# Peptides against a protein of PDB entry 5OOQ: the designs that were tried, part 108

Target 1, 227 residues: chain A of PDB entry 5OOQ
Amino acid sequence: YREDVRQVVTHPANALSFLQPGRLVEISVNGKDNYGWGAVVDFAKRINKRNPSAVYTDHESYIVNVVVNTMYIDSPVNLLKPFNPTLPEGIRPAEEGEKSICAVIPITLDSIKSIGNLRLYMPKDIRASGQKETVGKSLREVNRRFPDGIPVLDPVKNMKIEDEDFLKLMKKIDVLNTKLSSNPLTNSMRLEELYGKYSRKHDLHEDMKQLKRKISESQAVIQLDDL

## One batch from the design tools (peptide; made by RFdiffusion4, then SolubleMPNN)

Design b2_p19_2_s3 (from b2_p19_2, 10 letters changed)
Fold by OpenDDE base, seed 1:
Structure b2_p19_2_s3 (fold): chain B 227 residues (1-227), chain A 19 residues (1-19)
Amino acid sequence: as target 1 above (227 residues)
Amino acid sequence: SVKLAPLTPSDVVLPLPPE
């Protein structure tokens, strides 16, 4: 269900109005290259000058230019072509322990994992020397301020997606989340009641904490599978 | 042309870091 929500949220009819300069978006290219949160520079309708008759899917029909601060330092960034979302080979995010640089990359809407409820004040000319690095510093500061994650736009409350089928989907997700949260909690509370009689034994309390963690992890996995 | 939405009440705008 999370993918279904993402498809609706990232559809041009919904997403484009929220892709203002400085809008934070979480970026995943080709389902494998996670750049984390970047900042929108601009967007344009995808035009193939070589093949004007090219038909793109809705999610591939626009190009979004984004500043990322997670580009691998040895990536061939000089081969990046403006408004070409087909990234050259070797363009990738830095892995753990690798150095990163700031870059402007063109992505499709399909590469947007989430749209943040945050915007950066963007420089007038992002292509000027040092400007993308300034944005990169801002992105680091944002991540520092939101250690639990950057807030995501609410599709209904913020984005005003009022499609009935989408609302039904969201309701179903909420119900599932409630059921998944309530059933294990009820079981955990019963476990706490059961073990409360034994609460004087330190070992049982620790076992309960471990069990609660396992239940929480299992719930997260089930939720991921069901959504 | 796509009309950009205004800032939502939940939007937070962060300034650029000082140079």
Scores: peptide ipSAE 0.229, ipTM 0.845, DockQ to the pose 0.759
Fold by OpenDDE base, seed 3:
Parts: C-alpha cells; structure tokens; sequence
Structure b2_p19_2_s3 (fold): chain B 227 residues (1-227), chain A 19 residues (1-19)
C-alpha cells in the first residue's frame, strides 16, 4: 500500500506542482541507495536528444535535480551528467562511518520516496562554489529540528488528490495503521489484499498517467506562452 | 513548464543559514 500511495503521489500529475525550488524530498535511488532528505533545485521533462521518439514511463519522464548532503566523499561526482538520471557507477550515499559531501544529483520521480511539507530558501545559483554546501547545512538543521522525521505532505489535505479510488486506499491504510497497533499481522495481510485489488481494478497508473500528462502538457504550454 | 502550486498553509519555509 505504501508503494501504491507512492506511485500516485510521485506521478507527474500530482508531484510536479509541489516540486518547487527548496522542496524537501526523501530520495531512494534504485530502491537501494538511500540519500535521505534532499532539496529540490529544479525539474525538467526528460528529453532524449538521440532518440526524440523515446517513450518513458510517467515516473521516468521527468528529471528532478536535488541537493543531497549524504553523497559518499569518494563518489565520482565529476562524472555526473546534468539531466541524466542514470547515475555513474560508484555514485552512492555514504555508509555509516564514511564521510559525506553535498552534491546535486539528477533523479527521476520514481526515486522520490516521499515529499516533505517543508521548503528551503535556495541560493540563486546552486552551481556556484559553496552553495550546495549551504543547502547541506540547512538540511542538517532541518534534521536536527525534526528528530522524529520530516513531516510528509498529506496527499489529500495538502496535495488535493481527490481520486475516489485513492481516497478509498487512504482510508483503508488509515484503518490498517490504527489496527496495526493492535493486530499487526492481520492488518498487514488485509492491507496487501486491498491494495492488490485496488491496483488491479483501477488501471489508476494509466488513467492517472494520462490525466497528469495532459495537465502537465497544458501547464507547460502556458508557461511557454508567459515566457 | 509546469505551474507550481502555491505554498500550502502547512508548508514551512526555512531560510538559508547566514553566511
């Protein structure tokens, strides 16, 4: 269920409007490289110049540049290519006992674990010397201020996701979370069953993909006309 | 370009640390 919620939340139709500069996002690359909370710099539609006809999934169709403060110090950060979410080998978060540095990494929406209810003021030029480190200091301060975790955007109250099936899913999750405190095993099985049924009944991924794509395309056109 | 949503009332914006 958490993954299903994540898929909905991180879909372009829902996520992009909340990826303002400085938005905190929790980052997990390829399900294994956990960078923790980073700050959004910007995002762009993924364009393959070599293959303009390349079709990406909705969650891979945008690149989000994020500042992280957990990059392993000996990672080959010089090999990072702007707007290329395929990270070079050796790019990884620091493990326990290793030193970390600040870096800007390009990620896909699929690498967003959660979207925070917090934003940082961002430097005008994040690529200028020392600016990413300034953001890194801010990230440390945020973690210090929120020892119990950074608050996550509420998909319904904050993000205004009003899809009926999603609302049903959220209600079920809330019920399960309440019951997990009393009967964790029974509730987990029921949640998985409900999520499975939800995901199967609602090609929600495709319907939301299409709707969000249309909204994103419409908004992109409006911004081009305003520029 | 996607139009960004305004800050929600729950959004907290933190300033950069002083240089």
Amino acid sequence: as target 1 above (227 residues)
Amino acid sequence: SVKLAPLTPSDVVLPLPPE
Scores: peptide ipSAE 0.241, ipTM 0.803, DockQ to the pose 0.616; fails the geometry check
Fold by OpenDDE base, seed 4:
Structure b2_p19_2_s3 (fold): chain B 227 residues (1-227), chain A 19 residues (1-19)
Amino acid sequence: as target 1 above (227 residues)
Amino acid sequence: SVKLAPLTPSDVVLPLPPE
């Protein structure tokens, strides 16, 4: 059920509007490499220059650039390619006892474990010397202030996900959290149907969002310049 | 292009630490 919720929350139709610069997101790359909480720099639609005909799933169709402060110090960060979510071998979070550094990594929506209810003020140029480290300090401070974990956006109250099937899922989870007993296997089939509905809605919503983004990018650049 | 949602009332915006 948690994975089902994650899939809905991280779907482009729901997630992208909350991936503002500085948005905190919990990052797990390929379900293996847990970088913890990072800060969103920006996002873009995934374009494969080598294979323009490549079709990606909805969760893989966008690249999110995030600042993490948990990159293993000896990771080959110089091999990171902008807008390439396929990370080089050796790019990994630091393990216990290892030193970490700050890095900007490109991830897919599928690598977002949670979307936080917190945002950082981001530097204008994250690629400038020392800027990612400044964000890294902020991330450490946030983790210090929230020892019990960073608050996660409520999918219904905050993200305004009003899909009937999702609301039913949330109700079931609420009941299960109270009663422990429900079989996770039966819900996987409903997830595919739910994603099918989101995929169809996403095409329309992406067109609307593309239009709104063109308008908002023009406005958001103005707001960032006014800040 | 995706329109970013405005800051929700529940969002907390944290400043960068002073240099």
Scores: peptide ipSAE 0.227, ipTM 0.837, DockQ to the pose 0.602; fails the geometry check
Fold by OpenDDE base, seed 2:
Structure b2_p19_2_s3 (fold): chain B 227 residues (1-227), chain A 19 residues (1-19)
Amino acid sequence: as target 1 above (227 residues)
Amino acid sequence: SVKLAPLTPSDVVLPLPPE
């Protein structure tokens, strides 16, 4: 159930509108390297300059740059390439007892475990010296303030995902806590068909992107204590 | 103190892909 929900939530048609600068996301690269909660810097459509005809899945079709504060200190972060989600060997989270540093890593939507109902105020230039560390401190503070975990966006209430099959999925999750490993869509529409319904919405987002809208630098700031 | 930006945008704004 959880994976099915994740697939829907992280689909471009649903996720992109919530990946604003400073959005907290829980990161698991390739389903194995858990960086914990990071902050979104930006995102872009994935384009392979070497192979322009490359076709990516919807969940791999965008690159999200995120600040993490859990990068292993001896990771070859200098080898990180912006907008290249294929991370160099040795890029990994710090293990228990290891020191960590802040880094900006490019990930795919498929590497998002959850989207938080929190958004940090981000520095104007994250690449400037010390700015990543500032975000890292903020991430630590957020984790301190939410010891039970960072609140996750409600797919229905917050993200307004109103697909009938998705709603049925959510209801089944609420009722069948013991069957979390089962696919509740087995007796309903297939996941591929469900994703197909989001394709039109995804296309709309792409069209909006082409309008060259700029993200406003003016943002209302809310204190964590007000949450 | 940590400051938070608005949780939900009023408009969907997507950045342009890098050149």
Scores: peptide ipSAE 0.032, ipTM 0.604, DockQ to the pose 0.048

Design b2_p19_2_s4 (from b2_p19_2, 9 letters changed)
Fold by OpenDDE base, seed 2:
Structure b2_p19_2_s4 (fold): chain B 227 residues (1-227), chain A 19 residues (1-19)
Amino acid sequence: as target 1 above (227 residues)
Amino acid sequence: SVSLAPLQPSDVVIPLPPE
C-alpha cells in the first residue's frame, strides 16, 4: 500500500511543485540502493539526445539532482553525469562501517521514496568546492534533530492531492491498516486498480514539461524555531 | 508563470551552517 501511495505522490503532476531547491527527499535508486534523505538541487525534463523519440514513463520522465551524504567514498563519482540517471557501476551508498562522501546524483522520480516537509537553504553553486559538504552537514543536523525520522508531506493535507480515486485509495489503506485484512492479495489488486485509474486520468507528462519551463522557485522560509 | 507549491505550515526551511 505504501508503494501505491508513493506512485501517486511521485507522479510529475503532484511531485514537481514540491521539488524546490533544498527539499528533502528520501532516495532509493532502482529500489536497491538506499541513500537516505537527500536535498533537491534542481530537476529537469528527461531528454535523450541520442534517441529523441525515447518514451519514458511518467516516473522516469524527469531527472532530479539531489545531494546525498551517504555516497561510498570509493565510488567513481567523477563518472557521474548530470541529468543521466543511469549511474555508473560502483556508484552506491556506503554500507555500515564504510566511509561516505557527499555527492550530487541524478535520479528519477521513481527513486523518490518520500518527500519531506523540510527544506534546506541551498548554496548558489552546489558544484563549487566544499558546497556539497556543507549541505551534507545540514543533512546530518536534520537527522540529529529528527531522530524519529524526517516528517513526510501529507499527500492530502500538504500536497493537496484531491483526486477522487486517490482519496478512495487512501481510505482503503486506512481501513486495511485498522482491520488487518486477512486477504492482502485481493486488497492489493483493488488498490492497483484504483491507482491505474488515477494514472490514466492524470497522464499530464507533456503538460508538466511545459509547466516546468515556467516554474519559478519559491524560497519562502519558515524556520524551525517558528514552529 | 507557474510557481512551485507555496510554503506550507509544515514546510520548515533550515539554514546552512556557517562556513
Scores: peptide ipSAE 0.243, ipTM 0.822, DockQ to the pose 0.533
Fold by OpenDDE base, seed 1:
Structure b2_p19_2_s4 (fold): chain B 227 residues (1-227), chain A 19 residues (1-19)
Amino acid sequence: as target 1 above (227 residues)
Amino acid sequence: SVSLAPLQPSDVVIPLPPE
């Protein structure tokens, strides 16, 4: 269900009003290139100058320019074309151990994984020398301040998505999350009650901890599969 | 033209780092 939520959230009717300059968005290009959190520069309706009759899906119909600080240093960033979301070959995020640089990349709405409730104060001219690096420093600071992750906009409370079907979807997700959280906990509590009778054995306590971890891991997997 | 949403109470604005 997470993908369904993402599709609704990133639809132009919902997303565009929250893509102010400096808005943090989590970026994944082509489902494989994860740039992490970047900052919105601007957006525009996608226009194909070579083929004005080109029809794009809703999620591909706008181009969002974002500053990322995770671009691989040896990526051919000089080949990037403004407002062209078809990225040149070799444009990718840095892997572990690789050096990264700041870059402005054009992405589609479909490349947005999440929209954060944080905004950076953006330079007036991001294309000026050193400005994207300044934003990059801010992004690093944000990541430092939010080690558990950048908070995401609430689709209902913040984005005011009030579609009935969407609300039903959200309710279903909440119910599933509650059920997935409560059932294993209940089972673990029953297990604790069962093993509490044997609590004097150190080995049983360790087994319980391991089982709780396995249950937690299983819950995470189930949530990923069901949502 | 798309009207941008106003700053939300939940929005946190991060200042630019000092130069």
Scores: peptide ipSAE 0.272, ipTM 0.818, DockQ to the pose 0.777
Fold by OpenDDE base, seed 5:
Structure b2_p19_2_s4 (fold): chain B 227 residues (1-227), chain A 19 residues (1-19)
Amino acid sequence: as target 1 above (227 residues)
Amino acid sequence: SVSLAPLQPSDVVIPLPPE
């Protein structure tokens, strides 16, 4: 369900209007390289100069430039090409114990995990000397002020997503979250029933099947431990 | 061009750190 929500939230029709300069977004590249929260510089429609007829998926059709403060210090940042989301080999976040630097990286919408309700004042010229580091300091300050995590935009209340299928999904998630806290078994069955009824998109249906499997596996483990 | 949403009451703006 979280992935289904993410797919809707990060769709261009919903996300782009909230990618103002300084908007905080949580970044995960290729599902494995977690850069944490970064700040949006700008975005542009993805254009392939070599193949102007290239067709991209909705989530890959825009490039978002973001400042991150978690880039591994020995990453070949000089090889980064503006508006090229295919990152060079070796571009990765710093691991525990490694030093990090600030960098501007081009990402697709698919690399956004969440959109925060925080916005930083951004320098006029982020490419000027020291400006990325200034944003990096701000990001550290934000993380300090929000130890429990940066608040995420509410898709309905804040982003004004009015898609009926999405609203139904959100209602189901709310019901499940409320009930999962009380009875995991009842909640899993109800979630499946609700998602099956409202999932018009094949992707949402598959995500529910995966969630059901994970819940069943978790319950099986709990039952085995309780036996 | 995509029209950007205006600043919302829920948005918190953080100033740049002092030089």
Scores: peptide ipSAE 0.278, ipTM 0.835, DockQ to the pose 0.791; fails the geometry check
Fold by OpenDDE base, seed 3:
Structure b2_p19_2_s4 (fold): chain B 227 residues (1-227), chain A 19 residues (1-19)
Amino acid sequence: as target 1 above (227 residues)
Amino acid sequence: SVSLAPLQPSDVVIPLPPE
């Protein structure tokens, strides 16, 4: 369910209007490289100059430039291409005990795990010497102020996603969360297992897949009508 | 061009640290 919500939230039709400069986003590249919370610099439609007819998925059709403060210090950041979301080999977050630096990385919408309700004031020229480090200091301060995690935008209340199927999904998730929170077993290591069993028992995965398809189709139609 | 959403009441803006 979380992934299905993420797919809807990070769809261009929903996400782009909230990717203002300084917007905090939680970043996971290729499902493996967790950079934590970064700050949006800007975004652009992905254009392949070599193949103008290239068709990208909705979640890969935009490039978002983000400042992260968790880049491994020995990463080959000089090999980063500003409008290429395919990161060079060796670009990774610092592990525990490793030193990190600030970097601007290009990511796709698919690499956004969550969109925060926080925004940073961004310097006018992020490429100027020391500016990304200033943003990095702000990110550290934010993490210090929010030890329990950075607040995430509410898809319905904040992002105004009003799709009926999505609303149904959110209601189901709320019910599940309430049941999980009210059950003493939710504090157990078996929460994930119980959630998995619960989701399987209620055929929620199939319903969610169908819902996801309908939402994606509906959003695709809206994009075609807006173009 | 996609129009950016205005600041929401839920949005918290954090200033840059002083230079």
Scores: peptide ipSAE 0.260, ipTM 0.813, DockQ to the pose 0.680

Design b2_p19_3_s1 (from b2_p19_3, 10 letters changed)
Fold by OpenDDE base, seed 2:
Structure b2_p19_3_s1 (fold): chain B 227 residues (1-227), chain A 19 residues (1-19)
Amino acid sequence: as target 1 above (227 residues)
Amino acid sequence: SAAAAEEAEKAMTLLPQVP
């Protein structure tokens, strides 16, 4: 059930509107490498330059660049390529007793465990010297302020996920949190129907993003003509 | 949704504490 909720929440149609710069996200890469809470830098649609016909799943179709403060110090961070979610060997979170550093890592939406109801103010140039470390300090301060955990976005109240099957799923989770009755199989089939509805909403979101980009490009051209 | 983006802007913005 938590995974079913995560799949819906991290779907592009729902997640992308909440992945603004500085948005806190809880990161788990490949279900193994837990980086904890990081801060969103930006995101982009995944483009395979080598195979333009590559089809990605919805959850793999976007790359999110995130600042983490839990990168193992001896990780080959110089091998990190922006917009390549295939991390080099040795890129991992620090274990207990290991030293960590701040890094910007490219992740997929599927690597988002939770979306926080908090945003950091992000530096304009995160690649500038010391800027990622500033974000890393802010992440430590957030964790200090929220010892019981960073508040997660409510999928219904905050994200406005109004799908009836999702609302039924949430009600079932609430009932299950009060009553241990496991029926996992019936929920997977409904999740596919949910994704079909979300896919249509995603197309609209991409159209809006392309429109906003065209508007921004047009405004940038207007600013060049006004100089 | 534009409304979801606006509600996301209501997220508490924590300024980096300048040390």
Scores: peptide ipSAE 0.033, ipTM 0.725, DockQ to the pose 0.393
Fold by OpenDDE base, seed 3:
Structure b2_p19_3_s1 (fold): chain B 227 residues (1-227), chain A 19 residues (1-19)
Amino acid sequence: as target 1 above (227 residues)
Amino acid sequence: SAAAAEEAEKAMTLLPQVP
């Protein structure tokens, strides 16, 4: 369910309107490289100049440029290509005890773990000397102000996702979270097992596949009405 | 839609840039 919610929230139809300059996003690249909270610079539709007929998945069809303050200092940041979300080898977050620097990285929507309900004031030219470091100071200040974590956008209240199948999913998650919070003896492992059993017992994979289809069909209709 | 962007702007908390 959390991944299913993430797939809906990070879909272009839902996410792009919230990816304004300075929007905070939690970043995980390739499911392993956790950069923590970064700030959106901009986004663009992914265009393959070598293969204009290249079809990307919805979650890979846009490139989001983000400022992170957790880049490992010895990462080959000079090899970063604008508008290329395929990061060079050695581009990684700093580990514990390592020094970090500020960098602008191109990511896909699929690399967004969460969208924050906070937006920073961004400098006009993020590529100018010292501007990334200024955003990096702001990110540290945000983390200091929110020690319990940065507030995440509510998919229903803030993002206005009104899909009936999604609302049913959210209600199921809320009921599960309430049951889990009311049972202090539900170790994290029982949460994953109950979540895995509930995800397997409810065809929520099929409901999500139907939701993804309806979203894709609705986008195809919106693209037809914009023609 | 432009309306969703305006509602998103009302929902977001703006933080000043730390110098």
Scores: peptide ipSAE 0.055, ipTM 0.625, DockQ to the pose 0.554
Fold by OpenDDE base, seed 5:
Structure b2_p19_3_s1 (fold): chain B 227 residues (1-227), chain A 19 residues (1-19)
Amino acid sequence: as target 1 above (227 residues)
Amino acid sequence: SAAAAEEAEKAMTLLPQVP
């Protein structure tokens, strides 16, 4: 159930509008490498330059650049490639007793465990000397202010996910948190139906963005011809 | 929804950068 909610929340149709610069996100890479809470720098649609025809899953179709303050100090951060979510070997969070550093890592939406209801003021150039470390200090201060955890966006109240099947899923989770009785098999079939609905919403959203871009480009051309 | 994002952005708690 928590995973089912995560899949819906992290779907591009829902998540991308909340991935503004400075948005706090909880990061788990490959379900094993827990970086904790990081801050969003930016995101972009995943483009494979070597294979432009590469089809990605919805959750792998975007790259989110995030500042983390939990990178192991001896991690080969110099091997990090911008917009490549396939992290080099040895890129990992610091374990207990290890020293950590601040790094900007590219992740997929599938590596987002939760989206926080907090946003940091981000520096304009995160790649400038000392800027990632400034964000790292802010992340430590946030963790200090929220010892019980960073507030997570409510999928319904904050994200306005109004999908009826999702609302039914949430109600079931609430009922299950009160009564341990609902069959897991009924939820997997509903998740596939939800994915099909969200995929269609995502396609419409990308079509709207492309249309807005075409309108903006046409207006820019008109302004150039009127000069 | 874009409208939901704008409303959520207005309701979002902003934290200043710690120097």
Scores: peptide ipSAE 0.047, ipTM 0.637, DockQ to the pose 0.408
Fold by OpenDDE base, seed 1:
Structure b2_p19_3_s1 (fold): chain B 227 residues (1-227), chain A 19 residues (1-19)
Amino acid sequence: as target 1 above (227 residues)
Amino acid sequence: SAAAAEEAEKAMTLLPQVP
């Protein structure tokens, strides 16, 4: 379900209008290399100069240039080719304890995990010395301000995706999330509340039976004194 | 939709560059 939503959100018909310069996007390359949140520089239609007849999927048909601040320092960033989303071997995010640098990487729409509801002011020339590092500082500040995560664009409210099947999918997800929040713990708490009410009702019924027995025993003692 | 982009831009939080 999350992947189905991602496929619709990252489709060119929906995503491109939200890929303005400075738009925050969460980046995962090949489902493995998580760069975290980056900032969009620009995008272009993918053109294969060697094979102009190359057909790409919708999600591979555009290249998005993004600034990331999580590139491993020893990554061969000098081998990065503008407008080539096929990243060289060794281009990866820094792991825990590794040093990172800022880089501009070309990605496909398929490498977008989420589109943020935030936009940075971008420098006019990101390729100028120190400009990517300035964006990298801004990305760190955004992550500091949003410790619980960067706000994601709502596909319906913000992106205005009004497809009926997509709306049905979103409703199913909401029902499942509501059921997952309601079913185990709320059914166990409702079971505990039901068991607690059942226990209290049983205790009250036993107390009432004991009181009725005591009343009957006291009436039997009064009848013995009238003999 | 271009209209959706314009509405989203109104809802967009703009953050300055932090030096």
Scores: peptide ipSAE 0.046, ipTM 0.617, DockQ to the pose 0.503

